# Peptides against a protein of PDB entry 4Z63, part 283

Target 1, 334 residues: chain A of PDB entry 4Z63
Amino acid sequence: LCLGMNDLTGNIPEDLFHLKRLNLLGIQENRLSGSLSREIRNLSSLVRLDVSWNLFSGEIPDVFDELPQLKFFLGQTNGFIGGIPKSLANSPSLNLLNLRNNSLSGRLMLNCTAMIALNSLDLGTNRFNGRLPENLPDCKRLKNVNLARNTFHGQVPESFKNFESLSYFSLSNSSLANISSALGILQHCKNLTTLVLTLNFHGEALPDDSSLHFEKLKVLVVANCRLTGSMPRWLSSSNELQLLDLSWNRLTGAIPSWIGDFKALFYLDLSNNSFTGEIPKSLTKLESLTSRNISVNEPSPDFPFFMKRNESARALQYNQIFGFPPTIELGHNN

## One batch from the design tools (peptide; made by RFdiffusion4, then SolubleMPNN)

Design b2_p27_6_s2 (from b2_p27_6, 10 letters changed)
Fold by OpenDDE base, seed 4:
Structure b2_p27_6_s2 (fold): chain B 334 residues (1-334), chain A 27 residues (1-27)
Amino acid sequence: as target 1 above (334 residues)
Amino acid sequence: SKLLSVDPSDVVISFTGSSWVSSVDLS
């Protein structure tokens, strides 16, 4: 049953939960309100539940142990409070959990040893606090992780050295500390292609440790951290780099010539730093900007990016990284 | 100090599970 993108109000009729053979319930993009009924437990054949973009409130019901076939739960952009219910945090069937842009709070706890099918986790823009869950790497299929805009204090857990499945990781604006440790840990994530760390590590030094290596890194965004230091030499080895944003830091020195050697780099923002010297002539050799037929290999076609230019502006959504306009931004430097 | 008239940019990566689903964070 798909009733999304309407102007439906109120709550879900209780009789709907008698549909025991229902595989898909999509009621997204409405004005449905109240608590999400615990009677969803009766939908024992449910594979996909999409209640996103509504006005639901209260706690998410702890009934997911009665939904053994549920693969997709989309609840983003609601008013859910509390934590992730225990049955959801232990779901062996769940592939995707999206609860972004809610009011979920407390410590993030997932039983990753039970969540054997979890591929994507989006909990961005919530009120989770404490530390990042050390056991996330135990979610052996977890590729996409958005935990941005929470209050995860401290450092990236050492256990993330073993996060082999991790491909796309956003921790933007999550009160993280110790960028050197974070990068030192995350370099061990052999499948990591996208890393967003904007609005963390306030005033720290961007490490220039030549031992750091991110072989598969395509997207690196570490903006607005007030980072000191220079352009990191270790980044030059990330030959697949497509997008680099280090804007709004306190980086100094010259922009190195190797920045123009990236064959796939189409978006570069180094603005609002303290770079000096000349603009590297090698930037004119960026094939992605000069060649008509460059196909950008997307890390994931279903992994959107959001860009906000200012606090008053609405975030721009890009469903694919190539949706970003080819850009070189070097403004507001010395 | 440099006079900056433009607010800093923020980039967030999210996953909606579908390329046609529009989802943005509220400010």
Scores: peptide ipSAE 0.027, ipTM 0.597, DockQ to the pose 0.050; fails the geometry check
Fold by OpenDDE base, seed 1:
Structure b2_p27_6_s2 (fold): chain B 334 residues (1-334), chain A 27 residues (1-27)
Amino acid sequence: as target 1 above (334 residues)
Amino acid sequence: SKLLSVDPSDVVISFTGSSWVSSVDLS
């Protein structure tokens, strides 16, 4: 049943929950309000539940133990409060959980040993607090993790050295500290292609440790951290780099010539730093900017970037990194 | 367009998780 993108109001009719053979319920992008009914438990054949972009409130019902086939739960952009219900946090069938842009709170807890199918987790823009869950690497299929805009004080857990499944990771604006430790840990994530750490590590030094290596890194965004130091030499070994944003830091020194050696680099933002010297001539040789035929090996198409251009506007969705225009931004340097 | 440089705080990585259309509000 697909009823998305309408102007439906009120609650879901209770009789809808009598549809025991229903595999897909999509009611996204409506004005549905109230609590999400516990009677969703009656939808025992449900594979996909999309209630995103509504006005739902209250706690998410703890009925997911009665939904043994549920693979996709999309509840982003609602008013949900409380935590992730225990049955959801223990779901062995769930592949994707998206609860971004809610009012979920408390300590983030997932039973990763039970969540054997979890591939994508989006809990960005919530009110989770405490530390990052150390057991996330136990989610052996977890590739995509957005935990941005929560309050995870402290450091990236040491256990994340074992997060081999991790490919896409956003921790933007999560009150994280110790960038040196974070990078030192995350470099062990052999499948990591996208790392977003914007608005953390305030005033720390960007490490220039030649021992750091991110082999598969395609996207690095560490903007607005007030980071000190220079362009890190270790980054030059990330030959697959496509997007680099180090804007709004306090980085100094010259922009190194190796920045132009990235064959796939199509988006570079080093603006609002304190870089000095000349613009490297090698930037004019960036194949991605000069050649029309560069196949950008896109990361997973299911990894959208969202950009809010203004406070009142909806975020623009970029389903592909390629959706960003080829850009070199070096403005506002000293 | 200065996509990421205007306000990095408004840049979020999210996932649709499927080929099906999902929208995201960062408000």
Scores: peptide ipSAE 0.025, ipTM 0.619, DockQ to the pose 0.054; fails the geometry check
Fold by OpenDDE base, seed 3:
Structure b2_p27_6_s2 (fold): chain B 334 residues (1-334), chain A 27 residues (1-27)
Amino acid sequence: as target 1 above (334 residues)
Amino acid sequence: SKLLSVDPSDVVISFTGSSWVSSVDLS
């Protein structure tokens, strides 16, 4: 049953929860309000639940133990409060959990040993606090993790050295400290292609450790951290780099010529730093900027991307990062 | 009212992909 993208208001009729054979319930992008009924537990055949982009409030009901076939739960952009229900945090069937842009709070806890099928986790823009869960790497199929815009503190856990499944990771604006430790840990994530660390590590030095290596790194976003230092030499070994944003830092020195050696680099933002010297001539030779026939391997082709050019602008949606306009931003430097 | 759905990052990736048709985030 798909009723998404309408102007439906109020609550879901209780009679809907008597549909025992229902595999898909999509009621996204409406004006549905109130609590999400615990009677969703009656939908025992449910594989996909999409209640995103509504006005739901209250706690998410703890009924997911009665939904043994549930693979997809999308609840982003609601007013949910409380924590992740225990039954949801222990779901062995769940592949994707998206609860981004809610008011969920407390310590983030997932039973990763039970969540054997979890592939994508989006809990960005919530009110989770405390430390990052050390046991996330125990979710052995977890590839995509967005925990941005929460009130986490401390450092990236050492256990994340073992996060082999991790491909996309965003921790933007989560009050994290110690970028050197974070990068030192995350370099061990052999499948890591996208790393977003914006608005963390306030005033720290961007490490220039030649021993750091991110072989599969395609997207690196570390903006607005007030980072000191220079363009890191270790980044030159990330030959697959497609998008680099180091804007709004305090980086100094010259932009190195090797920045133009990235064959797939189509988006570069080094604006609002303290770089000096000449613009590398090699930037004018970037193949991705000179050819319209660009083959770009998307790090997360199944997910939409958003770009926010400034604070006042609405984020622009792109189906793929390839859809981003070829960009070189070097403004507001010395 | 709905919360602001935009993260402060310049680049945001939202997870809506599946083998089935689903809504796309408009963040």
Scores: peptide ipSAE 0.024, ipTM 0.575, DockQ to the pose 0.037
Fold by OpenDDE base, seed 5:
Structure b2_p27_6_s2 (fold): chain B 334 residues (1-334), chain A 27 residues (1-27)
Amino acid sequence: as target 1 above (334 residues)
Amino acid sequence: SKLLSVDPSDVVISFTGSSWVSSVDLS
C-alpha cells in the first residue's frame, strides 16, 4: 500500500493495521501526525515501512520484534523523540534504518551482534549524545553510516579499525576531536570509499604522515575544520580519488603537483585556505575534466549526496557522485 | 586573479537507497 506524497492528515486509520498480508506500507510525504501507532505490530508480513516526511511525534513504538520480515524502516524527517526502541536495535531482519532528521536523543545503542542484516544506517541530524558506539563494527554487513549532526564527543573508537564492511561514512558536524587518531583508525577500513568529516576537529593540524594510506578512498570531505598544515602527502597514494573538499581550513603551502595525477578527480575544493604559490599545471591536465567520456563504470555510491552551496540554500540531492558538476574551486587563498 | 570561491559546501551523505522507490531527501 503506497499512499505517499499526498496531503493526508491526522492519524493512520486503525483498520489499516488489520492488513496482515501487507508487505509494503508507504505513507511518506504527508501531514500525518501524532504517535506512530504500536498497532504496526499487527502488520506481521511487513517488509518495508516508510513513514518519512511526516509530522509524527513521540517515541517510536517498541514492536519490531513482531515484524520479523521488516527490512526497510524509513522514518526520516519526523518529530520522533526518545531512543531507538530495543526491538529495533535488536532486529535481525532490518537492512536499512533511516531515522535522519528527528529529535532522537540519548546514547546511541545498537545491538550489532543481533542486527546481522543491517547494511545502511542513517541517524544524521538527531540529538544523540555521548560517544560513538564502539560496537558498530560488529554490524558485519554495515556499509553505509551517516551519524552527522549529532553530538558525539570525543574520538573515533579504536574498534573502528575492525570496521571492514564500512564503505560510506559521514560524521560531519558531530563535535569530534583528534583528526590524527580518526584518520589513523579509519585507514584500516579497507572498503572505505567515502569519508565525510566536515565541521569537526576545530583548529587541529591535518596530519601529513606518509604512513597513512586510504587505498580505496574516492571521496574525502574535511571542510570547515579550521585545520592547519599543508596538503597531506599521504593523500597522493589514494589513486581512486574522485572528490576532494578541504575548503574553509587554514591550510598553507603550495598546492602540490600530484593533485593533477588523480585520473578520476572531478571535484576539487581547496577554497578558503591560505595556500600560496602557483596553480599546478597538472590541474589543467586532469583527464576527468578534459574527457567528456568519463566512463561511469565506477560503482556510484549507493547513497545520495546532498550539497548545500550555502547555509541558506536548499540542499541539492545528487543520487550519483557523478551528478556533481566537474569543479575546481581554489578561491580565497592568500 | 583570485578565483571566486563557492560558499562552503555542506556535503551531507544521506541514505535513501533501496531497490524500491523511497522518499527523496531534499532537506
Scores: peptide ipSAE 0.023, ipTM 0.568, DockQ to the pose 0.042

Design b2_p27_6_s3 (from b2_p27_6, 10 letters changed)
Fold by OpenDDE base, seed 5:
Structure b2_p27_6_s3 (fold): chain B 334 residues (1-334), chain A 27 residues (1-27)
Amino acid sequence: as target 1 above (334 residues)
Amino acid sequence: SRTLSVDPKDVVISFTGSSWVSSVDLS
């Protein structure tokens, strides 16, 4: 049953929950309000539940133990409060959980040992506090993680050295500290291709440790951190780099010539820093910018990017990183 | 030139499942 993108108001009719064979309930992008009914528990065949972009409020009902087939729960952009219900945090069937842009609060707790199928987690833009959950690496299939725009004080947990499944990770604007520790830990995530750490580590020094190595890194975004230091030499070994944003920092020194050696680099933002010297000639020879016929290894299409140019603007969704315009931004380095 | 100047203030990573038709998140 797909009723998304309408002008539906009120609550879900109770009779809808009599549909015992329903596999998909999509009621996204409406004006549905009130609590999400606990009678969802009656939809025992439910595989996908999409209630995103509504006006739902209250706590998410703790009925997910009665939904053994549920793989996808999308509830982003609602008014949900409280925490992740225990049955949801223990769901062995759930593949994707998206509760971005709600009012969920408290400490983030997931029973990753039970959540054996979880591969995508989006809890960005909530009111979670405390520390990052140390047991996230126990979610052995967890590939996509967005925890941006929460208040996770402290450092990246040491346990994340064991986060082998992690490929796409955003912690943008989450009050994180100690970039040296964070990078030192996350370099052990051998499948990590996308790392977004914008609006953290305020005023810290960007480490220039030659021992750091991100072999599969394609996307690195560490903007708006007021970071000091220079272009990090360790980054030169990330041969698959496609997108680099270090804008709005306090980086100094020259832009190194090795920046032009990245065969797949098509988006570079080093603007609003304190770089000096000449623009490397190698940058003008980037293959991705000089040839139309460059094949790049795209991130998963299930992991779109959202670019927000300013605080008042809507975020633009890019289903593929290649959807970003080819960019060289070196402005405001005086 | 294939280059375009952009000034993103923030980059948010999210996802949509491809196994089913999902809503487009514009937030």
Scores: peptide ipSAE 0.016, ipTM 0.508, DockQ to the pose 0.048; fails the geometry check
Fold by OpenDDE base, seed 2:
Structure b2_p27_6_s3 (fold): chain B 334 residues (1-334), chain A 27 residues (1-27)
Amino acid sequence: as target 1 above (334 residues)
Amino acid sequence: SRTLSVDPKDVVISFTGSSWVSSVDLS
């Protein structure tokens, strides 16, 4: 049953929960309000539940133990409060959990040993606090993790060295500290392709440890951290780099010539730093900017980027990084 | 080269989780 993208108001009719054979319930993008009914437990055949973009409030009901086939739960952009209910945090069937842009709070707790199918987790823009859960690497299929815009004070857990499944990781604006430790840990994530750490590590030094290595790194966004230091030498070994945003930091020194050696680099933002010297001639030889015939391996299509060009502009959605216009931004380097 | 002015704090990364049913989060 798909009723999304309407202007439906009020509550979900109780009779809807009598649909025992229902596999998909999509009521997203409406004006449905009130609590999400506990009676969703009656939808025992449910595979996909999309209640996103509504006016739901209250706590998410703890009934997911009665939904053994649920793979997809999308509840982003609601007014949900409380935590992730225990049954949801222990769901062995759940592949994707999206509860972005709610008012969920408390410590983030997931039973990753139970959540054997979880591959995508979006809990961005909530009110979670405390530390990052150390047991996330125990979610053996977890590839996509967005925990941005929460308050995860502290450091990236040491256990994330074992986060082999991690491919796409966003921790932007989450009050993280110790970038050196974070990078030292995350370099062990062999499948990591996208790393977003914007608005963290305020005023720290960007490490220039040549022993750091991110072999599969395609997207690195560490903007608006006021980081000190220079362009990190270790980044030169990330041969698959496609997008680099180090804007709004306090990086100094020259832009190194190796920045032009990245065959797939098409988006470079080093603006609002303190770089000096000449613009490397190698930047003019970037194949991605000079040739249209470059094969770029894109991240997962389920990893959209939303970008506002300015505060008053509408956010633009990019389903693929390649959707960004080829860009070199070196402005405001004084 | 093409220059694009972007405020990094306005960049939002989220996961739709599906190619056929997705919502755009502009928060």
Scores: peptide ipSAE 0.026, ipTM 0.600, DockQ to the pose 0.055
Fold by OpenDDE base, seed 1:
Structure b2_p27_6_s3 (fold): chain B 334 residues (1-334), chain A 27 residues (1-27)
Amino acid sequence: as target 1 above (334 residues)
Amino acid sequence: SRTLSVDPKDVVISFTGSSWVSSVDLS
């Protein structure tokens, strides 16, 4: 049953929950309000639940132990409060959990040893607090993690050295500290392709440790951190780099010539720093910016990228990295 | 794909001029 993208109002009719054979319930992008009924438990065959982009409120019902086939739960952009229900945090069937842009709070707790199928987690823009859950690497299939815009604090857990499944990671604007530790840990994530750390580590020094290595890194966004230092030499070894945003920092020194050696780099933003010297001529040799149709096989994250051109502009959503226009931004440097 | 006007609160990747970063669903 797909009733998404309508102007439906009120609550879900109770009779809908008698549909025991229902595999898909999509009621996204409506004006449905009230609490999400606990009677969802009656939908024992449910594989996909999409209630996103509504006006639901209250706590998410703790009935997911009665939904053994549930793979997809999409509840983003609602007014849900409380925590992740225990049954949801222990779901062995769940592949994707999207509860972005709600009012969920408390400490983030997931039983990753039980959540054996979880591959995508989007909890961005909530009110989770405390530390990052140390046991996330125990979610052995977890590839996509968005925890941006929560009230986390402290450092990236040491346990994330073992986060082998991690491919896409956003921790933007989560009050994280110690970028040196974070990068030192995350470099061990062998499958990490996308790392977004914007609006963290305020005023820290960007490490220039030659021992750091991100082999599969395609997207690195560490903007608006007021980071000091220079362009990190370790980044030159990330040969697959496609997008680099280090804008709105306090980086100094010259832009190194190796920045033009990235064959797949099509988006570069180093604006609003304190770089000096000449623009490397090697930037003109970036193959991705030349007229050649480079078919970039881009990894598709399960979460969109957002670009805001200026502080007053609306954020533009990009579902794929290739949606970003080829860009070199070096403005507002010394 | 319709460019959904997402609340700036939902921007995951902040570019130059962005004061905030949040995430939005692949819809």
Scores: peptide ipSAE 0.018, ipTM 0.573, DockQ to the pose 0.094; fails the geometry check
Fold by OpenDDE base, seed 3:
Parts: structure tokens; sequence; C-alpha cells
Structure b2_p27_6_s3 (fold): chain B 334 residues (1-334), chain A 27 residues (1-27)
């Protein structure tokens, strides 16, 4: 049953929850309000539940132990409060959990040893506090993790050295400290292709340790951290780099010529720093910027990107990173 | 209820049926 993208109001009729054979319930992008009924437990055949972009409030009901086939739960952009219910945090069937942009709070706790199928987790823009859960690497299939815009504190856990499944990771704006430790840990994530650390590590020095190596790194975003230092030498070894954003820091020195050696670099933002010297001529010869005929392999073909350049505009969707307009931002330096 | 807030510069990366955002606050 798909009723998404309408103007439906009120709550979900209780009789809807009598549909025991229902596999998919999509009621996203409406104006549905009230609490999410615990009677969803009656939908025992449910595989996909999408209640995103509504006006739901209250706590998420703890009934997921009665939904043994649930693979997808999308509840982003609602008014949910409380924590992740225990049954959801222990779901062995769940592949994707998206609860971004809610009012969930407390310590983030997931039973990763039970959540054996979890591959995508989006809990960004909530009110989770405390430390990052050390046991996230125990979610052995977890590839996509967004924990941005929460009130986490401290450092990236040492256990994340073992986060082998991690491919796409955002911790933007989560009050994290110690970028040196974070990078030192995350370099061990051999499948890591996308790393976003914007609005953390305020005032720290960007490490220039040549021992750091991110072989598969395609997207690195560490903007608005007030980071000091220079362009890190270790980054030159990330030959697959496609997007680099180090804007709004306090980086100094010259932009090194090796920045133009990235064959796949399509988006570069070094604006609002204190770089000096000349713009490397190599930047004008970037293959990805000189020809649209160059194929850029995405971290995932079905992984669309969105970009918003100003407050008034709607975010533009791009099916591929290469779909972005070719961009070199070097403004507001010196 | 909360709506999507987009900063002056955002990069949104989407995965199956969802997306996550990198936001940059501009002065």
Amino acid sequence: as target 1 above (334 residues)
Amino acid sequence: SRTLSVDPKDVVISFTGSSWVSSVDLS
C-alpha cells in the first residue's frame, strides 16, 4: 500500500493495521500526525515501512519483535522522541534504518550482534548524546552510517579500526574532538570511500602524517573546523579522490601541485582558508574538468548526491557525483 | 515535527530510500 506524496492528514486509521498480509506500507510525505500506533505490530508480513516526512510524534513503539520480516524502516523528518526502541535495536531482519531529522534523544544504543542484516543507518539530526557507540563495528554488514548533527562528545572509538564494512561515514557537527586520532583510526577502514567530518575538531591541527593512508577514499569533506596546518601530504596517496572539501578552515601554505594529479577529482573546495602562493597550473589540467566524456566510477551507482549552493534554492539531485557542475572553489584565501 | 533544514552549502549523499547530509555553515 503506497499512499505517499499526498496531503493526507490526521492519524493512520486503525483498521489499516489489520492488513496482516501487507508487505509494504508507504505513507511518506504527508501531513499525518499523532503517535505511530503500536498496532503496526499486527502487520506481521511487513517488509518495508515508510512513514517519513510526516508530523508523527511521541515515542516509536517497541513492537519490532513482531515484525520479523521488516527490512526497511524509514521515519525521517518527523517529531519522534525518546530512544530507539529495544526491539528495533535488536532487529535481525532490518537492513536499513532511517530516523534522520527527529527528536530522538539519550545514548545511542544498538545491539549490533543481533542486527546482523543492518547495512544502512541514518540517525543524523537528532538529539542523541554521550559517546559514539563502540560496538558499531560489530554490525558486520553496516556500510552507510550517518550520525551527523547529534550531540556526541569525545573521540572516535578505537574499535572503529575494525569497522571493515564501513564505506560511507558522516559525523558532521557532532562535537567530536581529536582529528588526529579520528583519522588514525578510520584509515583502518579499508572500504571507506566517503568520509564527512565537517564542523568538528574546532581549532585543531589537520595532521600531516605521511603514514596516514586512505586508499579507497573518494569523498573527503572536512569543512568549517577552523583547522590549522597545510594541505596534508598523506592525501596525495588517495588516487581515487573525486570530491575534496576543506573549506572554512585556517589552512595555510601553498596549494600543492599534486592536487592536480587526481584524475577523478571533480569537486574541489578550498575556499575560506589562508592559502598563499599561486594556483597550481595542474588544476587547470584536471582530466575530470576538461572532458565530460570521462567516466567516473561512483562509490555506489545507486547513490545519488544532492547539492544546495544557497539558502533560497532547493537542493539539486544528481544521480552521480560526476553530475555535479565542475567546481573549483578557491575564494577567500590569503 | 521537524523539517529538513538546508544550510547555504550542503552536500547530500543518498542511499536506498534515504539520504544523509554534509552541511557547511557559512558566516
Scores: peptide ipSAE 0.016, ipTM 0.559, DockQ to the pose 0.053; fails the geometry check

